# Peptides against a protein of PDB entry 5IXI: the designs that were tried, part 7

Target 1, 141 residues: chain A of PDB entry 5IXI
Amino acid sequence: TPLLDASSLEYLFAQGQYDLVKCLAPIRDPKTEQDGHDIENECLGMAVLAISHYAMMKKMQLPELPKDISYKRYIPETLNKSIRQRNLLTRMRINNVFKDFLKEFNNKTICDSSVSTHDLKVKYLATLETLTKHYGAEIFE

## One batch from the design tools (peptide; aimed at target 1 E42 G45 F101 V115)

Design b1_p11_2_s4 (made by RFdiffusion4, then SolubleMPNN; from b1_p11_2, 6 letters changed)
Fold by OpenDDE base, seed 5:
Structure b1_p11_2_s4 (fold): chain B 141 residues (1-141), chain A 11 residues (1-11)
Amino acid sequence: as target 1 above (141 residues)
Amino acid sequence: SSALKRLFSSF
Protein backbone atom coordinates (compact mmCIF):
# COMPACT_ATOMS: atom_id res chain seq x y z
CA THR B 1 0.00 0.00 0.00
CA PRO B 2 1.44 3.34 -1.01
CA LEU B 3 2.01 5.99 1.58
CA LEU B 4 -0.43 8.86 1.16
CA ASP B 5 -0.50 12.25 2.77
CA ALA B 6 -3.62 13.32 4.60
CA SER B 7 -5.01 15.48 1.82
CA SER B 8 -4.54 12.80 -0.80
CA LEU B 9 -6.21 10.22 1.39
CA GLU B 10 -9.13 12.53 2.03
CA TYR B 11 -9.59 13.03 -1.68
CA LEU B 12 -9.41 9.34 -2.50
CA PHE B 13 -11.82 8.49 0.27
CA ALA B 14 -14.39 10.98 -0.96
CA GLN B 15 -13.97 9.91 -4.55
CA GLY B 16 -14.19 6.26 -3.59
CA GLN B 17 -17.50 6.78 -1.84
CA TYR B 18 -18.88 8.59 -4.84
CA ASP B 19 -17.66 5.98 -7.28
CA LEU B 20 -19.12 3.12 -5.26
CA VAL B 21 -22.54 4.69 -4.82
CA LYS B 22 -22.81 5.92 -8.39
CA CYS B 23 -21.60 2.56 -9.71
CA LEU B 24 -18.67 4.18 -11.47
CA ALA B 25 -16.64 1.54 -9.70
CA PRO B 26 -18.88 -1.49 -10.24
CA ILE B 27 -18.87 -4.21 -7.63
CA ARG B 28 -17.48 -7.53 -8.72
CA ASP B 29 -19.67 -10.28 -10.12
CA PRO B 30 -20.68 -12.92 -7.61
CA LYS B 31 -19.21 -16.35 -8.16
CA THR B 32 -21.98 -18.12 -6.23
CA GLU B 33 -25.20 -17.27 -4.48
CA GLN B 34 -23.37 -17.16 -1.18
CA ASP B 35 -20.76 -14.90 -2.73
CA GLY B 36 -23.57 -12.58 -3.69
CA HIS B 37 -24.68 -12.43 -0.09
CA ASP B 38 -21.12 -11.76 0.99
CA ILE B 39 -20.82 -8.91 -1.49
CA GLU B 40 -24.03 -7.43 -0.19
CA ASN B 41 -22.79 -7.66 3.38
CA GLU B 42 -19.52 -6.04 2.37
CA CYS B 43 -21.53 -3.16 0.97
CA LEU B 44 -23.32 -2.87 4.29
CA GLY B 45 -19.91 -2.82 5.90
CA MET B 46 -18.87 0.01 3.63
CA ALA B 47 -21.89 1.92 4.85
CA VAL B 48 -20.85 1.29 8.44
CA LEU B 49 -17.38 2.65 7.72
CA ALA B 50 -18.71 5.72 5.98
CA ILE B 51 -21.25 6.48 8.68
CA SER B 52 -18.69 5.95 11.42
CA HIS B 53 -16.33 8.31 9.68
CA TYR B 54 -19.06 10.90 9.41
CA ALA B 55 -19.96 10.54 13.06
CA MET B 56 -16.35 10.89 14.14
CA MET B 57 -15.85 13.97 12.00
CA LYS B 58 -18.93 15.55 13.53
CA LYS B 59 -17.91 14.41 17.01
CA MET B 60 -21.16 12.49 17.36
CA GLN B 61 -21.80 9.27 19.23
CA LEU B 62 -24.03 6.50 17.99
CA PRO B 63 -26.95 7.44 20.25
CA GLU B 64 -26.85 10.92 18.76
CA LEU B 65 -27.34 9.65 15.23
CA PRO B 66 -30.84 9.57 13.79
CA LYS B 67 -32.74 6.47 14.83
CA ASP B 68 -33.67 5.84 11.22
CA ILE B 69 -30.11 5.93 9.97
CA SER B 70 -29.78 3.67 6.96
CA TYR B 71 -27.35 2.16 4.54
CA LYS B 72 -29.26 3.54 1.56
CA ARG B 73 -27.01 6.51 0.82
CA TYR B 74 -23.83 4.51 1.18
CA ILE B 75 -24.29 1.47 -1.05
CA PRO B 76 -24.34 1.12 -4.83
CA GLU B 77 -27.49 2.57 -6.30
CA THR B 78 -28.12 -0.62 -8.24
CA LEU B 79 -27.99 -2.67 -5.07
CA ASN B 80 -30.30 -0.25 -3.31
CA LYS B 81 -32.83 -0.60 -6.11
CA SER B 82 -32.49 -4.37 -5.96
CA ILE B 83 -33.13 -4.47 -2.24
CA ARG B 84 -36.27 -2.39 -2.61
CA GLN B 85 -37.68 -5.04 -4.94
CA ARG B 86 -37.25 -7.85 -2.41
CA ASN B 87 -39.95 -9.07 -0.07
CA LEU B 88 -40.57 -7.52 3.31
CA LEU B 89 -38.92 -10.26 5.33
CA THR B 90 -35.75 -10.06 3.28
CA ARG B 91 -35.61 -6.29 3.60
CA MET B 92 -36.14 -6.58 7.33
CA ARG B 93 -33.29 -9.06 7.59
CA ILE B 94 -30.96 -6.79 5.64
CA ASN B 95 -31.83 -3.84 7.83
CA ASN B 96 -31.26 -5.90 10.95
CA VAL B 97 -27.88 -7.06 9.67
CA PHE B 98 -26.87 -3.48 9.01
CA LYS B 99 -28.03 -2.30 12.42
CA ASP B 100 -26.09 -5.10 14.06
CA PHE B 101 -22.98 -4.27 12.06
CA LEU B 102 -23.18 -0.62 13.01
CA LYS B 103 -23.79 -1.32 16.67
CA GLU B 104 -21.08 -3.91 17.02
CA PHE B 105 -18.55 -1.85 15.10
CA ASN B 106 -19.28 1.12 17.30
CA ASN B 107 -19.06 -0.86 20.51
CA LYS B 108 -15.91 -2.76 19.68
CA THR B 109 -13.96 -0.12 17.79
CA ILE B 110 -15.27 3.43 17.96
CA CYS B 111 -16.25 3.65 21.61
CA ASP B 112 -12.71 2.92 22.70
CA SER B 113 -11.33 5.41 20.19
CA SER B 114 -9.04 2.68 18.98
CA VAL B 115 -9.34 3.87 15.41
CA SER B 116 -9.07 7.27 13.81
CA THR B 117 -10.76 8.80 10.81
CA HIS B 118 -7.51 8.11 9.02
CA ASP B 119 -7.83 4.42 9.78
CA LEU B 120 -11.39 4.37 8.53
CA LYS B 121 -10.38 5.92 5.23
CA VAL B 122 -7.68 3.33 4.76
CA LYS B 123 -10.05 0.50 5.61
CA TYR B 124 -12.68 1.87 3.26
CA LEU B 125 -10.31 2.09 0.33
CA ALA B 126 -8.83 -1.32 1.04
CA THR B 127 -12.28 -2.88 1.11
CA LEU B 128 -13.26 -1.00 -2.02
CA GLU B 129 -10.35 -2.64 -3.79
CA THR B 130 -11.56 -6.13 -2.94
CA LEU B 131 -15.18 -5.33 -3.67
CA THR B 132 -14.92 -3.72 -7.09
CA LYS B 133 -13.82 -5.13 -10.42
CA HIS B 134 -10.85 -2.96 -11.35
CA TYR B 135 -10.96 0.18 -9.23
CA GLY B 136 -8.39 -1.05 -6.74
CA ALA B 137 -5.69 -1.06 -9.34
CA GLU B 138 -6.16 2.66 -9.90
CA ILE B 139 -5.92 3.51 -6.23
CA PHE B 140 -2.55 1.91 -5.74
CA GLU B 141 -0.85 2.92 -8.98
CA SER A 1 -20.46 -12.90 10.38
CA SER A 2 -17.44 -13.07 8.14
CA ALA A 3 -18.20 -9.63 6.79
CA LEU A 4 -18.27 -8.18 10.27
CA LYS A 5 -15.00 -9.87 11.10
CA ARG A 6 -13.43 -8.24 8.09
CA LEU A 7 -14.51 -4.85 9.38
CA PHE A 8 -12.23 -5.37 12.35
CA SER A 9 -9.30 -6.71 10.41
CA SER A 10 -6.21 -4.84 9.27
CA PHE A 11 -6.42 -2.18 11.95
Scores: peptide ipSAE 0.275, ipTM 0.869, DockQ to the pose 0.586
OpenDDE base, seeds 1, 2, 3, 4: peptide ipSAE 0.260, 0.268, 0.264, 0.272; ipTM 0.867, 0.868, 0.867, 0.868

Design b1_p11_3 (made by RFdiffusion4)
Pose (drawn by RFdiffusion4):
Structure b1_p11_3 (pose): chain A 132 residues (1-60, 70-141), chain P 11 residues (1-11)
Amino acid sequence: TPLLDASSLEYLFAQGQYDLVKCLAPIRDPKTEQDGHDIENECLGMAVLAISHYAMMKKMSYKRYIPETLNKSIRQRNLLTRMRINNVFKDFLKEFNNKTICDSSVSTHDLKVKYLATLETLTKHYGAEIFE
Amino acid sequence: SYMEKWLSEFE
């Protein structure tokens, strides 16, 4: 018997997106530059998940689906790199919706689950309350 | 690639 029902899961998913974007769920610190880039890439993956879920729900830019801090960080890079981030994101999104959804038979439930499960490891102290 | 690594999480 699971902890959450569909309603709580949907609400938690919406809250999780809110936390990720508004940085109430701050992304974890990088161990290395490479780890940092990997974190940014995972953030693009999270944006793909959020958009794919939205499109799936209604039966049909990454900027509004990533932490604002990374957004400000990306806005500081040269234009070619930004075009590059856009292209990589588009490729992710296309590849995910065209192949992975079908191949791995990804439902909306699995998607929200992976999203939140990813929040548990992508961000600092998710679901915890720290008092000073 | 990272894309491949990430997509593999859904396998």

Design b1_p11_3_s1 (made by RFdiffusion4, then SolubleMPNN; from b1_p11_3, 6 letters changed)
Fold by OpenDDE base, seed 1:
Structure b1_p11_3_s1 (fold): chain B 141 residues (1-141), chain A 11 residues (1-11)
Amino acid sequence: as target 1 above (141 residues)
Amino acid sequence: SMIDKLLSTFK
């Protein structure tokens, strides 16, 4: 954003990832069952953003990513624990959905260089603000 | 879907 220099944005992005994963910025309470699913999908989206940012920073191509790449260390630990408790079919489905999500995102945005690391940081922080209970509102004032 | 939402952000 025009209000944040590169170093500030980098710091906030890193801190935001940490806060989300460690639940220091807890995700908002679902208002409905569907809202709960939407929140989980947003978390998976956050993982896609984080992984894509990492890949871009390392100048890695999608095939160079480990085949066992997962959302596990990029989502709130509470959600990760919840997913681990779900049955095998559900976990398999989540894994497949995430992999497809990541592939599609990379194919449509990163591979053609239409998205920058800056864009990913901004989107991540913006989503973080809406996804969590009381986080980062001052950044967008 | 979430993927559509993400993609729409970056147009």
Scores: peptide ipSAE 0.098, ipTM 0.761, DockQ to the pose 0.524
OpenDDE base, seeds 2, 3, 4, 5: peptide ipSAE 0.089, 0.089, 0.088, 0.085; ipTM 0.753, 0.756, 0.752, 0.755

Design b1_p11_3_s2 (made by RFdiffusion4, then SolubleMPNN; from b1_p11_3, 6 letters changed)
Fold by OpenDDE base, seed 3:
Structure b1_p11_3_s2 (fold): chain B 141 residues (1-141), chain A 11 residues (1-11)
Amino acid sequence: as target 1 above (141 residues)
Amino acid sequence: SQIDKLLSLFK
């Protein structure tokens, strides 16, 4: 893969977030029920990466983020619509899983400064390439 | 776990 300079990486990261949420880079089709769950978990992971990047750029810790921070604005709109149609208990479980995921990631990366914003961009784009159908094929091939 | 996969790149 070609080496990306800082400005190119910043642009691709911003565009990648937009493409994922707006489904311009559609997620791959699940082959099984478990594969579908794995895809959803990967999307939640993408939300964790995006929120963590935002927090690091603003130099704020998790308690300084809005108390109603959620995955909803950081996952594909199609998945968000699907989740909203599920029953209350299922949605509560997903919310709790995400909150715990975000807290654990923050504790192990942001708090000790072991991860940079550059690292998050690279991980986000690399995961985006594997999660979606065709995105980044020319960049990562 | 899923979070372990995320963290693996940063170890």
Scores: peptide ipSAE 0.177, ipTM 0.813, DockQ to the pose 0.490
OpenDDE base, seeds 1, 2, 4, 5: peptide ipSAE 0.091, 0.140, 0.176, 0.177; ipTM 0.762, 0.788, 0.815, 0.816; seed 5 fails the geometry check

Design b1_p11_3_s3 (made by RFdiffusion4, then SolubleMPNN; from b1_p11_3, 6 letters changed)
Fold by OpenDDE base, seed 2:
Structure b1_p11_3_s3 (fold): chain B 141 residues (1-141), chain A 11 residues (1-11)
Amino acid sequence: as target 1 above (141 residues)
Amino acid sequence: SLIDKLLSKFD
């Protein structure tokens, strides 16, 4: 993969988030039921990366994040609509799992400063390439 | 787990 300067990386990260959420970079089609679940998990992981990046940029600690912080603004709109159609227990489970995921990720990476905003952007874009159908080919090849 | 997979990518 080519090296990107800081300004280019910042731009691509912002654009990538927009493209993922707005489905301009659509997620790949699942090959199996399990693959569909894996794709959903990858999207939730993307949300963790995005939120963590936001928190670090704002110099916010985990307890300072809004109490209603969720994945909703950070996953593909199509997936968000799908989740909203699921039953209450399923939605509650997803919410709880995500909150625990975010907390654990931040405690193990951000709190001890072992991961930088630069690292998060790189990981986000790299994951975006594998998660979507055609995105990133011109950037990472 | 998902968290383990994500964390391992930073090692």
Scores: peptide ipSAE 0.163, ipTM 0.800, DockQ to the pose 0.606
OpenDDE base, seeds 1, 3, 4, 5: peptide ipSAE 0.095, 0.134, 0.099, 0.104; ipTM 0.757, 0.785, 0.758, 0.765

Design b1_p11_3_s4 (made by RFdiffusion4, then SolubleMPNN; from b1_p11_3, 6 letters changed)
Fold by OpenDDE base, seed 1:
Structure b1_p11_3_s4 (fold): chain B 141 residues (1-141), chain A 11 residues (1-11)
Amino acid sequence: as target 1 above (141 residues)
Amino acid sequence: SMIDKLLSKFK
């Protein structure tokens, strides 16, 4: 993997978020039902990474995060639409799982200061490469 | 779990 300077990494991270959400970098097709579930979980993980990065950049503490913070703006729009069409109980479960996920991750990152914004960007882009059909191949070659 | 998998990438 080529070494990326800070400016390049920042640009790629921002562009990657945009491409994922806007489906310009579409997520890969699931090979199985379980694979589809794994892809969805990876997308939710991407949301956690993005939100945590935002919080760290803004020097925000956990209590300062909006109580209604959601994955909706940080996952592919197609997936967001899919989730919105699911029944209430399913949506509630997803919301609760995500909130717990975000809380736990932030405790291990923001609160502990064991993970930097640089680390989050690298992980985000690396995951983006595996999650999408053709995105990022030129970055990691 | 999903969170464990994510956290393991930073250890």
Scores: peptide ipSAE 0.076, ipTM 0.749, DockQ to the pose 0.543
OpenDDE base, seeds 2, 3, 4, 5: peptide ipSAE 0.039, 0.069, 0.073, 0.068; ipTM 0.712, 0.744, 0.747, 0.747

Design b1_p11_4 (made by RFdiffusion4)
Pose (drawn by RFdiffusion4):
Structure b1_p11_4 (pose): chain A 132 residues (1-60, 70-141), chain P 11 residues (1-11)
Amino acid sequence: TPLLDASSLEYLFAQGQYDLVKCLAPIRDPKTEQDGHDIENECLGMAVLAISHYAMMKKMSYKRYIPETLNKSIRQRNLLTRMRINNVFKDFLKEFNNKTICDSSVSTHDLKVKYLATLETLTKHYGAEIFE
Amino acid sequence: STSYTNFISSF
């Protein structure tokens, strides 16, 4: 018997996206530059998941689906790199919706689950309350 | 990338 029902899961998914975007769920610190880039890449993956879920739900830009801090960081880079981030993101989104959804038979439930499960490891102290 | 591949492969 699981802890959450569909309603709580949907609400938690919406709250999780809110927390990730507004940085109430701050992304974890990088161990290395490579780890940092990997984190940015996972954030693009999270944006793909959020958009894919939205499109799936209604039966049908990454900027509004990533932490604002990474957005401000990306806005500081040269234009070619931003075009590159856009192209990588588009490729991820296309590949995910064209192949992975079908191949791995990804439902909306699995998607929300992966999203939140990824929040548990992508962000600092998710679900915890720290008092000073 | 490896990180994205691993990320998606977790489904």

Design b1_p11_4_s1 (made by RFdiffusion4, then SolubleMPNN; from b1_p11_4, 5 letters changed)
Fold by OpenDDE base, seed 2:
Structure b1_p11_4_s1 (fold): chain B 141 residues (1-141), chain A 11 residues (1-11)
Amino acid sequence: as target 1 above (141 residues)
Amino acid sequence: SSSLKRFFSSF
């Protein structure tokens, strides 16, 4: 696995977010229904990473983030469309789980400062490699 | 969920 300098990592992180959301790097096909659920949860995790990185870069605490903060702009557009078509109870559950996880993770990243923006970028890109079909092969092989 | 916990377990 090649080492990336800070500027390259920043670029790849930004590009990776774009590629995931725009489905230029499509998420892998689920092998089972449970695998599909796991993939969706990983996407929610990716949203937490992206939002947390944003907050850390802006030196903003979670209460200072917009009240309507959501995973919607940080997950694949296809998945977002799918979630919108689900029943209200399911959407509420997904949203509540996401918000709770965001709060928990932001406590670790912002309040505890145990995780750096560098760590978030690395985790994000490494997850893209496994979450998507063929993304990152040239970067992480 | 367990998958989310596993996802962030590296931190």
Scores: peptide ipSAE 0.177, ipTM 0.838, DockQ to the pose 0.623
OpenDDE base, seeds 1, 3, 4, 5: peptide ipSAE 0.173, 0.176, 0.163, 0.176; ipTM 0.838, 0.837, 0.835, 0.839

Design b1_p11_4_s2 (made by RFdiffusion4, then SolubleMPNN; from b1_p11_4, 5 letters changed)
Fold by OpenDDE base, seed 1:
Structure b1_p11_4_s2 (fold): chain B 141 residues (1-141), chain A 11 residues (1-11)
Amino acid sequence: as target 1 above (141 residues)
Amino acid sequence: SKSLKEFFSSF
């Protein structure tokens, strides 16, 4: 957010990633089945943001990203466990969707340079506010 | 209903 200095933004972004993955900032309860899917998609999106941010910070090119890169370490551990218990077809679909969006988004971040690391942090934190139950109120109020 | 495409369209 434009109201935060660089140091604060870095801290909050790092802490937010940790809180999301470790479920210290638990994701909100789904209101419907579709809401549950939306929540999962947002979590996968958060993984894309985190990975892309990492790649940009390390000045990595797309070919340098591991071909087996996964959302697993970038989503809530509870969701990761849930996904692992799903059938092969479902897991394959999730993997494919994630990889497609990761590639597409990395074109915007690394190749096209249309997105900055600052943008990623802001988007990540803003999404945390809506994705989790109680996170971000002190920042966005 | 949200999609990943919609999620990233804001950029």
Scores: peptide ipSAE 0.242, ipTM 0.851, DockQ to the pose 0.529
OpenDDE base, seeds 2, 3, 4, 5: peptide ipSAE 0.242, 0.237, 0.238, 0.239; ipTM 0.849, 0.843, 0.848, 0.845

Design b1_p11_4_s3 (made by RFdiffusion4, then SolubleMPNN; from b1_p11_4, 5 letters changed)
Fold by OpenDDE base, seed 4:
Structure b1_p11_4_s3 (fold): chain B 141 residues (1-141), chain A 11 residues (1-11)
Amino acid sequence: as target 1 above (141 residues)
Amino acid sequence: SKSLEEFFSSF
């Protein structure tokens, strides 16, 4: 992985978020049903990273975030639309999974400052590379 | 979820 200066990393992180959400970097095709579930969970994880990064940049903690915080704006729009078409119970389950995910990450990792915004950007971009079909391949070669 | 734990295992 090439060394990126702070400005380059910031740019790539911002662009990566945009590309993921807008599906300019499309999610990889699932190999199995379980893989599809894992992909969705990775997307939820990406949302956690993005939200946590935002919170850290604003020097906010989880309790200070809006109570209606959601993954919806931080996952691929295609996935968001897919989820919205699922039944209420499924959507509730996904929402619960995400909320628990976010809480766990913030409590165990962010609140104790063991992870920096830099780390979040790196993790985000690294995950983006594996989650999407070919995005960032040259960057991480 | 095992996948979720794996996702953040590097932190």
Scores: peptide ipSAE 0.160, ipTM 0.811, DockQ to the pose 0.587
OpenDDE base, seeds 1, 2, 3, 5: peptide ipSAE 0.095, 0.149, 0.125, 0.141; ipTM 0.759, 0.808, 0.792, 0.802

Design b1_p11_4_s4 (made by RFdiffusion4, then SolubleMPNN; from b1_p11_4, 6 letters changed)
Fold by OpenDDE base, seed 2:
Structure b1_p11_4_s4 (fold): chain B 141 residues (1-141), chain A 11 residues (1-11)
Amino acid sequence: as target 1 above (141 residues)
Amino acid sequence: SEILKKFFSSF
């Protein structure tokens, strides 16, 4: 990741979130079923990063976040639509994976103050580079 | 979780 000042990093982080969700930076094509599952899990991880960043900026702990907090607004809209078409048990599994993901990240990282908002932005942008088809090249232009 | 460990191993 290139060296950026705080303002540039904040801008790119906001832009990256928008581009991922709106599918302006489309996620890469899966090579296998397992690769597709890995991509989905990376998207859930991106949601955890985005939510955690928001919580830290607002100085909120996880229990203080809305009880109905969800990944839905923080993943590609195409993936969200795909998930909504899956059966109930699959959707429950995905929700449980996300909830456990978020809770564990909060307990081991946020509550222990081992990760800063700066670290979250860097990780988010670095993941976009590998998760999407061409976003990495665009960042480095 | 194993998923979390893999995803956040860079931290």
Scores: peptide ipSAE 0.122, ipTM 0.814, DockQ to the pose 0.562
OpenDDE base, seeds 1, 3, 4, 5: peptide ipSAE 0.114, 0.120, 0.120, 0.120; ipTM 0.810, 0.814, 0.816, 0.813

Design b1_p11_5 (made by RFdiffusion4)
Pose (drawn by RFdiffusion4):
Structure b1_p11_5 (pose): chain A 132 residues (1-60, 70-141), chain P 11 residues (1-11)
Amino acid sequence: TPLLDASSLEYLFAQGQYDLVKCLAPIRDPKTEQDGHDIENECLGMAVLAISHYAMMKKMSYKRYIPETLNKSIRQRNLLTRMRINNVFKDFLKEFNNKTICDSSVSTHDLKVKYLATLETLTKHYGAEIFE
Amino acid sequence: SAFDRLVNSFE
């Protein structure tokens, strides 16, 4: 018997997206430059998941689906790199919706689950309360 | 990549 029902899961998914974007769920610190880039890449993956879920729900830019801190960081880079980030994101989104949804038979439930499960490891102290 | 690892977790 699971802890959450569909309603709580949907609400938690919406809250999780809110926390990720508004940085109430701050992304974990990088161990290395490579780890940092990997974190940014996972953020793009999270944006793909959020957009894919939205489109799936209604039966159909990454900027509004990533932490604002990374957005400000990306806005500081040269234009070619930003075009590159856009292209990589588009490729991810296309590949995910064209192949992975079908191949791995990804439902909306699995998607929300992977999103939140990813928040548990992508961000600092998710679900915890720290008092000083 | 991190995205690939994320996607592969659906398998």

Design b1_p11_5_s1 (made by RFdiffusion4, then SolubleMPNN; from b1_p11_5, 4 letters changed)
Fold by OpenDDE base, seed 2:
Structure b1_p11_5_s1 (fold): chain B 141 residues (1-141), chain A 11 residues (1-11)
Amino acid sequence: as target 1 above (141 residues)
Amino acid sequence: SAMERLFNSFY
């Protein structure tokens, strides 16, 4: 497959985020309960990538982000609904895991400028390919 | 873990 130019990558990244959240690119079916948990964690990772990209584009670091920044609008709607139905302790755990994930990612990658917005887009799309059922084929066709 | 995979992909 040919390398994507900057414009194409920007478009696909934006579309990929939309498709993931709106479940137009549905996440793959879990093989086990543990696999389901892994899928959820990957979705949280996708949210980290998306938020980090947003922060970089706005030239803001994590402490400068609004306090209401959350994974909620960066993960599949179906998963978000599922999480909202879980007990308080589970929701607290997910929130803490995500915040720690985002913070650590920002500290280790964004703050030292080792990762560019381009890199985030590529990683997002690559992960999207593995996370979803058939979206990967659409991206590279 | 998902975090490990994410980090390892950039290093």
Scores: peptide ipSAE 0.250, ipTM 0.848, DockQ to the pose 0.556
OpenDDE base, seeds 1, 3, 4, 5: peptide ipSAE 0.249, 0.236, 0.232, 0.234; ipTM 0.848, 0.842, 0.840, 0.841

Design b1_p11_5_s2 (made by RFdiffusion4, then SolubleMPNN; from b1_p11_5, 3 letters changed)
Fold by OpenDDE base, seed 2:
Structure b1_p11_5_s2 (fold): chain B 141 residues (1-141), chain A 11 residues (1-11)
Amino acid sequence: as target 1 above (141 residues)
Amino acid sequence: SAMDRLFNSFK
């Protein structure tokens, strides 16, 4: 966007990741149980964006990433704690959803080089704005 | 869905 130069975007992207994980930018309150599930899935999507950005910056393909790559470091700590307390079947399901998201995203966007790190940053910050309570308003106003 | 939103902006 013309509102953010490359250096500013890089800073905001890094700060946004930190704020999301550390709950400095808390995710919005769910309106319903289904909304809560949607919010969690959005968080998994945020993890996909962050990991994809990392891989792209390191010029690594998805299969080259560590086998233990996970959403855990890329979602709100409160959500991570909540997930860890859920039963095994639920945790397996969440992990599978995340892996599917990551694979599909990689196959459809990253592998064909149609998406840049710039695009990922913009998408991340835009999603962060909608996902959190009050964050990012000044960025996209 | 979240997955749809993840992809839509890149199409």
Scores: peptide ipSAE 0.299, ipTM 0.858, DockQ to the pose 0.570
OpenDDE base, seeds 1, 3, 4, 5: peptide ipSAE 0.298, 0.296, 0.297, 0.291; ipTM 0.859, 0.856, 0.858, 0.858

Design b1_p11_5_s3 (made by RFdiffusion4, then SolubleMPNN; from b1_p11_5, 3 letters changed)
Fold by OpenDDE base, seed 3:
Structure b1_p11_5_s3 (fold): chain B 141 residues (1-141), chain A 11 residues (1-11)
Amino acid sequence: as target 1 above (141 residues)
Amino acid sequence: SAMDRLFNSFY
């Protein structure tokens, strides 16, 4: 992959977040039911990365984030709409999974300062490549 | 899992 300077990485990270949420970089089609579940979990992971990056940039700890923080703003709009039409128990489960995901990531990685904002950007873009249909080719060509 | 893939990249 080509080397990206700090300015280029910052730009691509911001644009990548926008493209994922707005479905300009559509997520890949699931091959199986399990694959669909994996894709959703990867999207939740993308939300964790985005929120963690935001928190680090603002010098905020997890308890300082809004209590109603959610994945909704950080996942593809199509997926968000799909989740919203599911039954209450399923939505509750997804909310709990995300909260646990964010908490564990923060406790094991962010709180130890073992990860920088640079690392989060790189991981976000790398995951975006695997998650979307064709966006990876544009990012790393 | 997705969580495993996320964590393994930072250790």
Scores: peptide ipSAE 0.325, ipTM 0.874, DockQ to the pose 0.549
OpenDDE base, seeds 1, 2, 4, 5: peptide ipSAE 0.324, 0.321, 0.318, 0.318; ipTM 0.874, 0.872, 0.872, 0.872

Design b1_p11_5_s4 (made by RFdiffusion4, then SolubleMPNN; from b1_p11_5, 4 letters changed)
Fold by OpenDDE base, seed 2:
Structure b1_p11_5_s4 (fold): chain B 141 residues (1-141), chain A 11 residues (1-11)
Amino acid sequence: as target 1 above (141 residues)
Amino acid sequence: SAMDKLFNSFY
């Protein structure tokens, strides 16, 4: 949140990424199939935020990122396993959606310098609060 | 979409 000092925000952001990926902060249960897809897209969005934050910290643009950059390390492990079990066309679609979003986000947001690393951390944690079952409560303790 | 909302939140 904006009320957190820089060091606290950095810590929470790092811990939040770890908790999301390792499923220590489990994502909420989908209420419908569409809700499940929305949750997936939110997770992909979280990956975009995390990658963009990394890129900004390293002072690199998207073309400088590894060719095989992917969402896989930045989404819940359970979701990653689920995606790997889907058919090729579905996986291709997900890959394309993610890459397109990452490119668009980089071109229209990161490259424009309209967003700072601070903004990314705040957005990440805010989304994490709504995406997971109980993570928001922990931040307020 | 969820990603659209995320993207639009920065504009």
Scores: peptide ipSAE 0.132, ipTM 0.796, DockQ to the pose 0.669
OpenDDE base, seeds 1, 3, 4, 5: peptide ipSAE 0.132, 0.111, 0.128, 0.122; ipTM 0.796, 0.790, 0.794, 0.791

Design b1_p11_6 (made by RFdiffusion4)
Pose (drawn by RFdiffusion4):
Structure b1_p11_6 (pose): chain A 132 residues (1-60, 70-141), chain P 11 residues (1-11)
Amino acid sequence: TPLLDASSLEYLFAQGQYDLVKCLAPIRDPKTEQDGHDIENECLGMAVLAISHYAMMKKMSYKRYIPETLNKSIRQRNLLTRMRINNVFKDFLKEFNNKTICDSSVSTHDLKVKYLATLETLTKHYGAEIFE
Amino acid sequence: SSSVEKLFSSF
């Protein structure tokens, strides 16, 4: 018997996206530059998941689906790099919706689950309350 | 991209 029902899961998914974007769920610190880039890439994956879920729900840019801090960080890079980030994101989104959804038979449930499960490891102290 | 590949393949 699971802890959450569909309603709580949908609400938690929406809250999780809110926390990730507004940085109430701050992304974890990088151990290395490479780890940092990997974290940014995971953030693009999270944006792909959020958009894919939205499109899936209604039966059909990454900027509004990633932490604002990374957005401000990306806004500081040269234009070619930003075009590159857009292309990589588009490729991820296309590849995910065209192949992975079908191949791995990804439902909306699995998607929200992977999203939140990813939040548990992508962000600092998710679901915890720290008092000073 | 490997981190995203691992993320998406883990479904």

Design b1_p11_6_s1 (made by RFdiffusion4, then SolubleMPNN; from b1_p11_6, 5 letters changed)
Fold by OpenDDE base, seed 1:
Structure b1_p11_6_s1 (fold): chain B 141 residues (1-141), chain A 11 residues (1-11)
Amino acid sequence: as target 1 above (141 residues)
Amino acid sequence: MKAIKKLFSSF
C-alpha cells in the first residue's frame, strides 16, 4: 500500500468517488458474462463503502441513515441507467441484496468499530484501480 | 455476490 498523507488520501478518495459515478474513470470491459456480473457487484460494493464512510464521518448509526438510502448515487451513472431498465423483480432483488449487504457491513464498520474511515478510503481506491480502466495504476503499482 | 463478499472479507 502506497504511503499517502491524510489530506492526499482524502482528496483522492473524493475525486475517485466523483470519477466513478460520473464515468470519468470508466469501469473495465468484462471478459466474460460472469465477469460482467462481478463488475456490477463490485460497483454495488463500492456504494456500500462510500455510504459507510459517509455514515462514519457524520457519526451516524445505521438506524439514523435515511430509510430510502440507495446505491443509485454511488455507482456509475451508466450502470444506474442500465439497472433502471431491468424488470421490476430484478430491481427489487438488487435493492434487497444491497440493503442486506449495507446492514452487514455497517455492523462491522459502525457497530464494532473494526474498520476505520482510513481503511475504507484505502479499500475504495484500491478497488478503483482494479475496477476501472487504468485508473490509479501509477499510484498503486 | 461473490465479488461483494470478497470485498467485505478483506476487512
Scores: peptide ipSAE 0.043, ipTM 0.721, DockQ to the pose 0.652
OpenDDE base, seeds 2, 3, 4, 5: peptide ipSAE 0.040, 0.042, 0.043, 0.037; ipTM 0.710, 0.720, 0.720, 0.700

Design b1_p11_6_s2 (made by RFdiffusion4, then SolubleMPNN; from b1_p11_6, 6 letters changed)
Fold by OpenDDE base, seed 2:
Structure b1_p11_6_s2 (fold): chain B 141 residues (1-141), chain A 11 residues (1-11)
Amino acid sequence: as target 1 above (141 residues)
Amino acid sequence: MEAMKRLFSSF
């Protein structure tokens, strides 16, 4: 993995978020139904990283996060549309799992400060490379 | 769920 300075990393992280959400960097095609679920969970994980990074940058405490915080603006728009078409119970499950994971992760990132914003950006970009079809290949070769 | 768990455990 090439060494990136702080400014370059910040830029790539912002651009990566935009490309993922706007589907400019399309997620890879699932090989199986289970792979499809794994891809979805990875996208939700990316949302956790993005939200946690945002909270840390704003120096927010965990209780200060909005009650209605959601993954909706932090996952591929195509996936968001797909989720919205699912039945109520499924959407409730996804929302609950996401919120629980976000809570747990924020204990580590915000409360304990064991993870830095730098770590989040690196993890985000590394995951983005594996999640999308061809994005980041030139950067992380 | 498992993918998110792997994400968390990597830190």
Scores: peptide ipSAE 0.098, ipTM 0.794, DockQ to the pose 0.607
OpenDDE base, seeds 1, 3, 4, 5: peptide ipSAE 0.058, 0.056, 0.059, 0.056; ipTM 0.755, 0.752, 0.758, 0.752

